# Peptides against a protein of PDB entry 4N7V, part 121

Target 1, 222 residues: chain A of PDB entry 4N7V
Amino acid sequence: TLRSITSPLVAHRLKPIRQKTKKAVVSILDSEEVCVELVKEYASQEYVKEVLQISSDGNTITIYYPNGGRGFPLADRPPSPTDNISRYSFDNLPEKYWRKYQYASRFVQLVRSKSPKITYFTRYAKCILMENSPGADFEVWFYDGVKIHKTEDFIQVIEKTGKSYTLKSESEVNSLKEEIKMYMDHANEGHRICLALESIISEEERKTRSAPFFPIIIGRKP

## One batch from the design tools (peptide; made by RFdiffusion4, then SolubleMPNN)

Design b2_p21_6_s1 (from b2_p21_6, 9 letters changed)
Fold by OpenDDE base, seed 5:
Parts: structure tokens; C-alpha cells; sequence
Structure b2_p21_6_s1 (fold): chain B 222 residues (1-222), chain A 21 residues (1-21)
């Protein structure tokens, strides 16, 4: 099943974006829907041959073929659906579209990993918890130039000198020089605080069922 | 933000090749 290989994409709170590549244009719309436009070139003109429009919660997929499959000239936005529109739920999506859905999902996850959910300014750094899940990316930009980027899979460190390295195990983290451990300790504290805030704020959102509280900024740069 | 957009673009080029080559 599709669910066995990916979860429904989640595009809530993401800013509109349009990314053109050689064979596809992928977008997050103002409505937070996600569009995949499959592009073909004919006579030096690019045409959209197929569109997958996915709801912000990933559960509804609308598929259409512009101009009866002849294609519509590529523009600054997806072509509007007109005829021969198919609508599927996530669990009823035909297998032939699974790969394209996965493409959209990976795009959204990429954007989420770069979209601030919580920005927290400490005395020493700007901390940012991103929107991706599980294990949201966490970035710490120290005012002195050190940067730490935590993901579910690794920790990247950029030192003042510009020296960069990636840590993939606890042993590697434990082997850091003492100076860097101080930065790591601060980063971890900021991370803990952001996760705590996320939990508290999310709970309040659930209770109030109001407009989204995220993204938020805590504090300001000194 | 501009730098992040560049990163996204680069990764999406690679992803497109992976899925649609």
C-alpha cells in the first residue's frame, strides 16, 4: 500500500513556493495545497502534461491532464483543472501515481526541514526548530560564528574557522574537543526548550481550535 | 531565505532526476 511506503504529506503553515526542474514543477500554493506539474518540451516550449494537486493534509489527490492530455503551456502557476478530473483519497490512489506522490512528499518534507516553527534567541545564539517530522531539524547559529545543525540522523558542526564536520554517533559527539562541547551543551539546552514550547503551544492550539500559533519567535537578537 | 531556496532548488534537481529520469 501507499501508506506502507509513505505517510500523507503535511503542508500546513508552509509558505508558497514554486520550484522548476527539468521535468517537473512542484509548488506549494497559497492554499497550502501541493502541486506537481509534469513537464514536457515540444518545439522549444514547455508544456504541463499532467498535474497532481494534493490537499494540505495530503489526504486528497486531484489529478488532471490539461487540454485533454495535449498539455498546457508552462506558466507561473499550475493550470486550472477543467475536464477529466480524477479525485482520490490517499488510500485509494492508484499505484501508478504512488511515485509522483512520493516525489511531492519528499519535496514537502524538504521544505519543512527548512521552515522555522520556533525561533528562540538566547544570550549566545539564534535557535530554530523546523517544521519537519519526526525528529525536526534544529539549527543553532551562535553569534560568534559557530553553527550547529541537528537532524534525526546527524549533527553538523561549523566552527569559527569555517571547519565543518558531521557527527553520526554518540561516540563521535563525546570525542569532541571541550570548546565545541560547550556549544553543543548550549545547543542541546535550546533544543530542549524549543521542544517543550512546541508541546505546550500545540496543546493550547488543540484546546482553542483557533488559528495556528506557529511559527513563533521567542526573544530577540541581543 | 535566499540561501535556503538555493538549497531546495539543488536538492529538487537531484530528486527530479531520481524520480523522472
Amino acid sequence: as target 1 above (222 residues)
Amino acid sequence: EEEKLKEIQKEMEELTEEYFS
Scores: peptide ipSAE 0.634, ipTM 0.958, DockQ to the pose 0.915
Fold by OpenDDE base, seed 3:
Structure b2_p21_6_s1 (fold): chain B 222 residues (1-222), chain A 21 residues (1-21)
Amino acid sequence: as target 1 above (222 residues)
Amino acid sequence: EEEKLKEIQKEMEELTEEYFS
C-alpha cells in the first residue's frame, strides 16, 4: 500500500511557493494545496502534460491532463482543471501515481524543514523549531555568529570563523571542544524548551479547536 | 528567505533526477 511507504503529506501553514525543475514544477498554492506539474519539452516550449493536485492534508488527490492530454504551455501557475478529472483518496490512489505522490511528499517535507513553527529568542540566540516531522529541524542562530543546525540525522556547526562541520554520532558530540560545548548546551536547552512549548500549545489547539496558533514567536531579539 | 529558496531549488533538482530519470 501507499501508506506502507509514506504518510499523507501535510502542507498546513506553509507559504505559497513554486519550484521549477527539468521535468516537473511543484507548487504550494495559497489554498495550501500542493500541485505537481509534469513537464515535457516540444519545439523549445515546455508543456504541462499531467497535474496532481493534492489537498493540504494529503488525503485527496485530483489528477487531470491539460488540453485533452495534448498538454498546456507551462505558465506561472498550474493550468486549470478541465472536465476530465479523476479524484482519489490517499488509500485509493492508483499505484502508477505513487511515485509522483512521494515526490510531492518529499517536497513538502523539505519546505517544512525550512518553515518556522516556533521562534524563541534567548539571551544569546534566535532558536527556531521547524514544521517537519518526525524529528523537526532545529536551528540556533547565536548573535555572535555561531550557528547550530540539528536534524534527525545530524548536527551541523558553523563557527564564527565560518568553519563548518557535521556531527553524526553522540561520540562526536562528546568530543567537541569545551567552548563549542557551551553553544551546544544552550542549543539543547532551547530545543527542549521549544519542544515543551510545542506540546503545550498543540494541546490547547486541540481543546479549543480554533484557528492555528502556529507559527509563534516567543520573546524579542535583545 | 532567498537562501532558503535556493536550497530548496537545489534539492528539488536532485530529487527530480531521482524520481524522473
Scores: peptide ipSAE 0.636, ipTM 0.958, DockQ to the pose 0.907
Fold by OpenDDE base, seed 1:
Structure b2_p21_6_s1 (fold): chain B 222 residues (1-222), chain A 21 residues (1-21)
Amino acid sequence: as target 1 above (222 residues)
Amino acid sequence: EEEKLKEIQKEMEELTEEYFS
């Protein structure tokens, strides 16, 4: 099943974006829907031959073939669905579209990893918890120029000198110079706080069932 | 922000190659 390969994508709270690649254009719309436009080139002109439009919750997929399958010239937005339109639920999506859905999902996850959910200003740094899941990315921008980027897989450190390195194990973290450990300690504390706040705020959001509380900014740059 | 967009673009080029080539 598709579900065994990927979960429904979640594009809620993501800002609109449009990115063109050689064979596809992928977008998050103002409506928070996700569009994959499959592009072909004929006579030096690019045409959209197929469009997958996925709902913000990933559960509904609308597929259409512009201009009766002949393709529509690539523009600054997806072509309007005027011809034969197929609508599927996530669990009923034909297998031939699974790879394209996965592509959209990976795109959304990438954007989420770069989209702030919680911004927390401390005395020493700007901390940002991102939207991706599980294991949201966490970035710490120290005001003195040090940067720490935590992902589920690694920790990247950029020192004041511009020297950068990646830590992939706990032993490597423990072997850090004392001065860097101080930054790491602060980053970890900020991370803990952001996770705690995320939990609390999410619970209140669930109870209220109003407009989303995220993204949120806590504190101010000193 | 602009740097993030460039990073996304780079990764999407690679992803497109993976999925559609």
Scores: peptide ipSAE 0.632, ipTM 0.958, DockQ to the pose 0.916
Fold by OpenDDE base, seed 4:
Structure b2_p21_6_s1 (fold): chain B 222 residues (1-222), chain A 21 residues (1-21)
Amino acid sequence: as target 1 above (222 residues)
Amino acid sequence: EEEKLKEIQKEMEELTEEYFS
């Protein structure tokens, strides 16, 4: 099943974006829907041959073939669905579209990994918890120039000197220079706080069932 | 922000190649 290989994408709270690549254009719309436009080039003109429009919660996929399948000239936004529209639920999406959905999902996760959910200013750094899940990215920008970027898979460190390296295991983290460990400790503390706040705010959001509370900014740069 | 967009663009180029090569 599609669910066995990916979860429904979640584009809530994401800002509109349009990314053009050679064979596809992917967008998050103002409506927070996600569009994948499959592009073909004919006679030096790019045409959108197929569009997958996915709801913000990832559960509804609308697929259409612009201009009766002949393709519609690539523009600054997805072509409007007019005819030959198919609508699927996530669990009923034909397998032939699974890869394209995965593509959209990966795009959304990428955008989410760069979209602030919680910004927290500490005495020493600007901490940012991102929107992606599970294991949201966490960035710490120390005011002195050190940067730490935590992902589910690795920790990237950029030192004051500009030296950059990636840590992929706890053993590597434990082998860090003492000076860097201090930054890591602060980063971890900020991370813990952001996660705690996320939990608390999310719970209140659930209880009130009002407008989204995120993104939030806590504190100010000193 | 602009830097992030550039990063997204780069990664999406790679992703597109991965999915549609």
Scores: peptide ipSAE 0.635, ipTM 0.958, DockQ to the pose 0.913

Design b2_p21_6_s2 (from b2_p21_6, 7 letters changed)
Fold by OpenDDE base, seed 4:
Structure b2_p21_6_s2 (fold): chain B 222 residues (1-222), chain A 21 residues (1-21)
Amino acid sequence: as target 1 above (222 residues)
Amino acid sequence: EEEKLEEIKKEMEKLTEEYFS
């Protein structure tokens, strides 16, 4: 099943973006829907041959073939669906579209990994918890120039000197220089706080069922 | 912000190659 290989994408709270690549254009619309436009080039003109429009919660996929399948010239936004529209639920999406959905999902996750959910200013750093899940990215920008970027898979450190390296295991983290460990400790503390706040705010959001509380900014740069 | 967009662009080029090569 599609669910066995990916979860429904979640584009809530994401800002509109349009990213053109050679064979596809992917967008997050103002409506927070996600569009994948499959692009073909004919006679030096790019045409959108197929569009997958995915709801913000990822559960509804609308697929259409612009201009009766002949393609519509690539523009600054997805072509509007007119005819030959198919609508699927996530669990009923034909397998032939699974890869394209995965593509959209990966795009959304990428954008989410760069979209602030919680910004927290500490005495020493600007901490940012991102929107992606599970294991949201966490960035710490120390005011002195050190940067730490935590992902589910690795920790990237950029030192004051500009030296950059990636840590992929706890053993590597434990082998860090003492000076860097201090930054890491602060980063971890900020991370813990952001996660705690996320939990608390999310719970209140659930209870009130009102407008989204995120993104939020806590504190100010000193 | 602009740097992040460039990062997205680069990653999406790779992703597109991966999915549509």
Scores: peptide ipSAE 0.591, ipTM 0.952, DockQ to the pose 0.914
Fold by OpenDDE base, seed 5:
Structure b2_p21_6_s2 (fold): chain B 222 residues (1-222), chain A 21 residues (1-21)
Amino acid sequence: as target 1 above (222 residues)
Amino acid sequence: EEEKLEEIKKEMEKLTEEYFS
């Protein structure tokens, strides 16, 4: 099943973006829907041959073929659906579209990993918890130039000198020089605080069922 | 933001090749 290989994409709170590549254009719309436009070139003109429009919660997929499959000239936005529109739920999506859905999902996850959910300014750093899940990316930009980027899979460190390295195990983290451990300790504290805030704020959102509270900024740069 | 957009662009080019080559 599709669910066995990916979860429904989640595009809530993401800013609109349109990314053109050689064979596809992928977008997050103002509505937070996600569009994949499959592009073909004919006579030096690019045409959209197929569109997958996915709801912000990933659960509804609308598929259409512009101009009866002849294609519509590539523009600054997806072509509007007109005729021969198919609508599927996530669990009823035909297998032939699974790969394209995965493409959209990976795009959204990429954007989420770069989209601030919580920005927290400490005495020493700007901390940012991103929107991706599980294990949201966490970035710490120290005012002295050190940067730490935590993901589910690794920790990247950029030192003042510009020296960069990636840590993938606890043993590697434990082997850091003492100076860097101080930065790591601060980063971890900021991370803990952001996760705590995320939990508290999310709970309040659930209770109020109001407009989204995220993204938020806590504090300001000194 | 510009840097992040560039990163997204690079990753999406790779992803497009992976899925649609």
Scores: peptide ipSAE 0.591, ipTM 0.952, DockQ to the pose 0.917
Fold by OpenDDE base, seed 1:
Structure b2_p21_6_s2 (fold): chain B 222 residues (1-222), chain A 21 residues (1-21)
Amino acid sequence: as target 1 above (222 residues)
Amino acid sequence: EEEKLEEIKKEMEKLTEEYFS
């Protein structure tokens, strides 16, 4: 099943973006829907031959073939669906579209990893918890120029000198110079706080069932 | 922000190659 390969994508709270590549254009719309436009080139002109439009919650996929399958000239936005529109639920999506859905999902996850959910200003740094899941990315921008980027897989450190390195194990973290450990300790504390706040705020959001509380900014740059 | 967009662009080129080539 598709579900065994990927979960429904979630594009809620993401800002609009349009990314063109050679064979596809992928977009997050103002409506928070996700569009994959499959592009072909004929006589030095690019045409959209197929469009997958996915709902913000990933559960509904609308597929259409512009201009009766002949293709529509690539523009600054997806072509409007005019004919031969198919609509599927996530669990009923034909297998031939699974790879394209996965592509959209990977795009959304990438954007989420770069989209602030919680911004927390401390005395020493700007901390940002991102939207991706599981294991949201966490970035710490120290005001003195040090940067720490935590992902589920690694920790990247950029020192004041511009020297950068990646830590992939706990032993490597424990072997850090004392001065860097101080930054790491602060980053970890900020991370803990952001996770705690995310939990609390999410619970209140669930109870209220109003407009989303995220993204949120806590504190101010000193 | 511009840097993030460039990173997204680079990653999406790789993904496009992976999924459609």
Scores: peptide ipSAE 0.591, ipTM 0.952, DockQ to the pose 0.915
Fold by OpenDDE base, seed 3:
Structure b2_p21_6_s2 (fold): chain B 222 residues (1-222), chain A 21 residues (1-21)
Amino acid sequence: as target 1 above (222 residues)
Amino acid sequence: EEEKLEEIKKEMEKLTEEYFS
């Protein structure tokens, strides 16, 4: 099943974006829907041959073939659906579209990893918990120029000098210089606080069933 | 913001190659 290899994409709270590549254009619309436009080139003109439009919660997929399958010239936005459209639920999506759905999902996850969910200003740094899941990215921008970027897979450190390195194991983290450990300790504390706040705020959202509270900013830059 | 977009562009070029080539 599709569910066994990926979860429904989640595009809620993401800003509109349009990203063109060689064979596809992927977009997040103002409606927070996600569009994948499959592109082919003919006579030096690019044409959209197929469109997957996915709901913001990833559960509904609308597929259409512009201009009766002949293709529509690539423009600054997806072509409008015609009368010949197919609509599927996530669990009923034909297997031939699974790869394209995964492509959209990975795009959304990428955008989420760069979209602030919680911004927390401390005495020493701007901390940002991102929207991606599981294991949201966490960035710490120290006011003195040091940057720490935590992902599910690694920790990247950029020192004041511009020196950059990646830590992929706990042993490497434990082997850091003492001066860098101080930054790491602060980053970890900020991370803990952001995760705690995320939990509390999410619970309140669930209870109130009102407009989303995220993204949220806590504190101000000194 | 522009840096973010450039990073997204770079990663999506790789993903497009992975999924469609």
Scores: peptide ipSAE 0.591, ipTM 0.952, DockQ to the pose 0.906

Design b2_p21_6_s3 (from b2_p21_6, 9 letters changed)
Fold by OpenDDE base, seed 5:
Parts: C-alpha cells; sequence; structure tokens
Structure b2_p21_6_s3 (fold): chain B 222 residues (1-222), chain A 21 residues (1-21)
C-alpha cells in the first residue's frame, strides 16, 4: 500500500514556492496545496502533460491532463483543472501515481526541514526549530559565527574558522573539543526549550481550534 | 529566502533525476 511507503504529506503553514526542474515543476500554492506538474519539451517549448494536485493534508489527490493530454504551455502557475479530472483519496490512489506522490512528499518534507516553526533568540544564538517531522531539524546560529545543525540523523558543526564536520554518533559528540561542547550544550538547551514550547503551544492550539499559532518568534536578536 | 530556495532547488534537481530519469 501507499501508506506502507509514506504517510500523507503535510503542507500546512508552508509558504508558497515553485521549483522548476527539467522534467517536473513542483509547487506549494497559496492554498497550501501541492502541485506536481510533469513537463515535456516539444518544439523548444515546455508543456505540462500531467498534474497532480494534492491537498494540504495530503489526503486528497486530484489528477488531470491539460488540454486533453496534449499538454499546456508551462506558465508561472499550474494550469487550471479541466472537466476531465480524477479525484482520489490517499488510500485509493492508483499505484501508477505512487511514485509521483512520493516525489511530492519528499519535496514537502524538504521544504518543511527549512521552514521555521519556532525561532528562539538567546543571549548567544538564534535557535530555529523547523517544521519537519518526526525529529524536526534544529539550527543554532551563534552570533559569533558558530553554527550547529541538528537533524534526526546527524549533527553538523561549523566552527568560527569555517571548519565543518558532521557527527553521527554519541561517541563522536562526546569526543568534541571542550570549546565546542559549550556550544553544543547551549544548542541542546535551546532545543529542549523549543520542543517544550512546541508542545505547549500545540496543545493550546488544539484547545482553541483557532487560527494557527505557528510560526512564532520568541525574543529578539540582542 | 533566496538561499533557502537555492538549496531546495539543488536538492530537487537531484530528486527529479531520481524519480523521472
Amino acid sequence: as target 1 above (222 residues)
Amino acid sequence: DKEKEEEIRKEMEELTEEYFS
């Protein structure tokens, strides 16, 4: 099943973006829907041959073939759906579209990993918890130039000198120079605080059922 | 953020090649 491969994509709170590549254009719309436009070149013009439009919660997929399958000239936005559209739920999506859905999902996850959910300014750094899940990316930009980027899989450190390295195990983290450990300690504290805030705010958001509370900014740059 | 978008673009080029080559 598709569900065994991926979960429904989640595009809530993501800003609109349009990314063109050779064979596809992928977008997050103002509506937070996600569109995959499959592109073919003909006579030096690019045409959209197929469109997958996915709801912001990933649960509804609308598929259409512009201009009766002949294609529609690539523009600055997806072509409008025709009268001959197919609509599927996530669990009923035909297998032939699974790969394209996964493509959209990977795109959304990428954007989420770069989209601030919580920005927290400390005395020493700008901390950012991103939107991706599980294991949201966490970035710490120290005002002195040190940067720490935490993901579910690794920790990247950029030192003042510009030296960069990646840590993939606790043993490597424990083997850090003392001066770097200080930065790591601060980063970890900021991370803890952001996670705590996320939990609290999410709970309040659930209770009120109001407009989204995220993204938020806590504090200001000194 | 243009820097972010550039990073996304770069990764999406690779992803597109992976899925549609």
Scores: peptide ipSAE 0.541, ipTM 0.945, DockQ to the pose 0.886
Fold by OpenDDE base, seed 1:
Structure b2_p21_6_s3 (fold): chain B 222 residues (1-222), chain A 21 residues (1-21)
Amino acid sequence: as target 1 above (222 residues)
Amino acid sequence: DKEKEEEIRKEMEELTEEYFS
């Protein structure tokens, strides 16, 4: 099943974006729906041959073939679904579309990893907890130029000199120079606080059943 | 953030090749 290889994508709270590649254009719309436009080039003109439009919660997939399958000229937005429209739920999506759905899902996850959920300004840094899950990315931009990027898989450090390196184990973290450990300690503290606040805010959001509380900004740059 | 958008674009080019090559 599709569910065994991917979960429904979640595009809630994501800002509109459109990314063109050679064979596909993928976008998040104002409605937070996700569109995959499959592109074919003919006579130096790009045409959209197929569109997958996925709901913000990932559960509904609308597929259509513009211009009776002849294709519609690529524009700055997806072509309107005028004909050849099919609608599927996530669990009844034909297998032939699974790869394209996965593509959309990977895109959304990528965007989420770069979308601030909580921005927290400390005395020394701008800390950002991202929207991706599980294990949201966490970035720390120190005002003196040091940068730390934490993911589920690694920690990237960019020093003042521009030197960059990646830490993939706790042992490597423990072997850091004392100077860098200070930055790491601060980053970890900021991360802890953001996670704690995320939990608290999410709970209040659940209780209130109102408009989303996120993204949120805490503090201000000194 | 334009820098992040460029990063996304770069990664999506690679992803597109992976999925549609």
Scores: peptide ipSAE 0.541, ipTM 0.944, DockQ to the pose 0.899
Fold by OpenDDE base, seed 3:
Structure b2_p21_6_s3 (fold): chain B 222 residues (1-222), chain A 21 residues (1-21)
Amino acid sequence: as target 1 above (222 residues)
Amino acid sequence: DKEKEEEIRKEMEELTEEYFS
């Protein structure tokens, strides 16, 4: 099943964006829906041959073939749906579209990994917990120029000089120079606080059932 | 924002190759 290889994408709270690649254009719309436009080139003109439009919660997929399948010239936005459209639920999506759905899902996760959910200003750094899940990215921008980027898979450190390196194990983290460990300790504390705040705020959001509380900014830059 | 979009574009080029080539 599709569910066995991916979960429904989640595009809530994401800002509109449009990304053009050679064979596809992928967008998040103002409505927070996600569109994948499959592109073919003919006579030096690009045409949209197929569109997958996915709801913000990932559960509904609308598929259409512009201009009766002949394609519609690529523009600055997806072409309008035709009268003949197919609409599927996530669990009823035909297998031939699974790869394209996964593509959209990966795009959304990428955007989420770069979309602030919580911004927390400390005395020494700007800490940012991102929207992606599981294991949201966490960035710490120290005011002195040091940057730490934590993902589920690694920790990237950028020193004041611009020197960068990646840590993929706890042993490597434990082997850091003492000076860098101080930054790491602060980053970890900021991360802990952001996760705690996320939990508390999410719980209140659930109780109130109002408009989203996120993104949120805690404190201000000194 | 432009920096973010450029990073996304770069990664999406690779992803497009993975999924459609």
Scores: peptide ipSAE 0.539, ipTM 0.944, DockQ to the pose 0.880
Fold by OpenDDE base, seed 2:
Formats: sequence, structure tokens, C-alpha cells
Structure b2_p21_6_s3 (fold): chain B 222 residues (1-222), chain A 21 residues (1-21)
Amino acid sequence: as target 1 above (222 residues)
Amino acid sequence: DKEKEEEIRKEMEELTEEYFS
């Protein structure tokens, strides 16, 4: 099943974006829907031959073929669906579209990993917890130039000198020089606080069932 | 953020090759 390969994509709270590549154009719309336009070049003109439009919660997929499958000239936005339209739920999506859905999902995950959910200013750094899940990316920009980027898989450190390295194990973190450990300690504290705030705010959202509270900014640059 | 969008573009070029080559 598709569910055994990927979960429904989640595009809530993401800003509109359009990314063109050689074979496809992928977009997040103002409605927070996700569109994949499959592109083919003919006679020096690019045409959209197929469109997958996916709901913001990933559960509904609308597929259409512009101009009866002849294609529509590539423009600055997806072509409007007019004919040859099929609508599927996530669990009923035909297998022939699974790879294209995965493509859309990976795009959304990428955008989420770069979309601030919580921004927290400390005395020493700007901390940012991103929207991706599970294991949201966490970035710390120290005002003196040091940067720490934490992901589920690794920690990247950029020192004042510009020296950059990646840590993938606890032993490597423990082997850091004392000066860098101080930055790491601060980053970890900021991370803890952001995760705590995320939990508290999310619970409050659940209780009130009102407009989203995220993204949120805590504090200000000193 | 143009820098962020450029990073996304670069990664999506690679992803597109992976999925549609």
C-alpha cells in the first residue's frame, strides 16, 4: 500500500512556493494545496502533460490531463482543471501515481525542514525549530558567527573560523573541544525550550480549536 | 528568503532526477 511507503503529506502553514525542474514543476499554492506538474518539452516549448493536485492534509489527490492529454504550455501557475479529472483518496490512489505522490511528499518535507515553527531569541543566539516531523530540524545562529544545525540524523557545526564538520554519534559530540561544547550546551538548552513550548502551544490549540498559533516568535534579539 | 528557495531548488533538481530519469 501507499501508506506502507509514506504517510500523507502535510502542507499546513507552509508559504506558497513554485519550483521548476527539468521534468516537473512543484508548487505549494495559496490554499496550501500541493501541485506536481509533469513537464515535457516539444519544439523548444515546455508543456504540462499531467497534474497532481494534493490537498493540504495529503488525503485527497486530484489528477487531470490538460487539453485532453495534449498538454498545456507551461506557465507561472498550474493549469486549471477542466476535463479528464479523477479524484482519489490517499488509500485509493492507483499505484501508477505512487511515485509522483512520493515526489510531492519529499518536496513538502524539504520545505517543512526550512520553515520556522518556533523562533526563540536567547542572550547569545537565534534558535529556530522547523516544521518538519518527526524530529524537526533545529538551527542555532550565534551572534558571534557560530552556527549549529541539528537534524534527526546529524549535527552540523560551523565555527567562527568557518571550519565546518558533522557529528553523527554521541561519542563524537563528547569529543568536542571545550569551547565548542559551550555552544552545544546552549543549543541543546534552546532546543529543549522550543520543544517544551511546542508541546504547550499545541495542547492549547487543541483545547481552543481556533486559528493556528504557529509560527511563533519568543523574545527578541538583544 | 531567496537563499532558502535556492537551496530548495537545488535539492529538487536532484530529487527530480531521482524520480523521473
Scores: peptide ipSAE 0.539, ipTM 0.944, DockQ to the pose 0.883

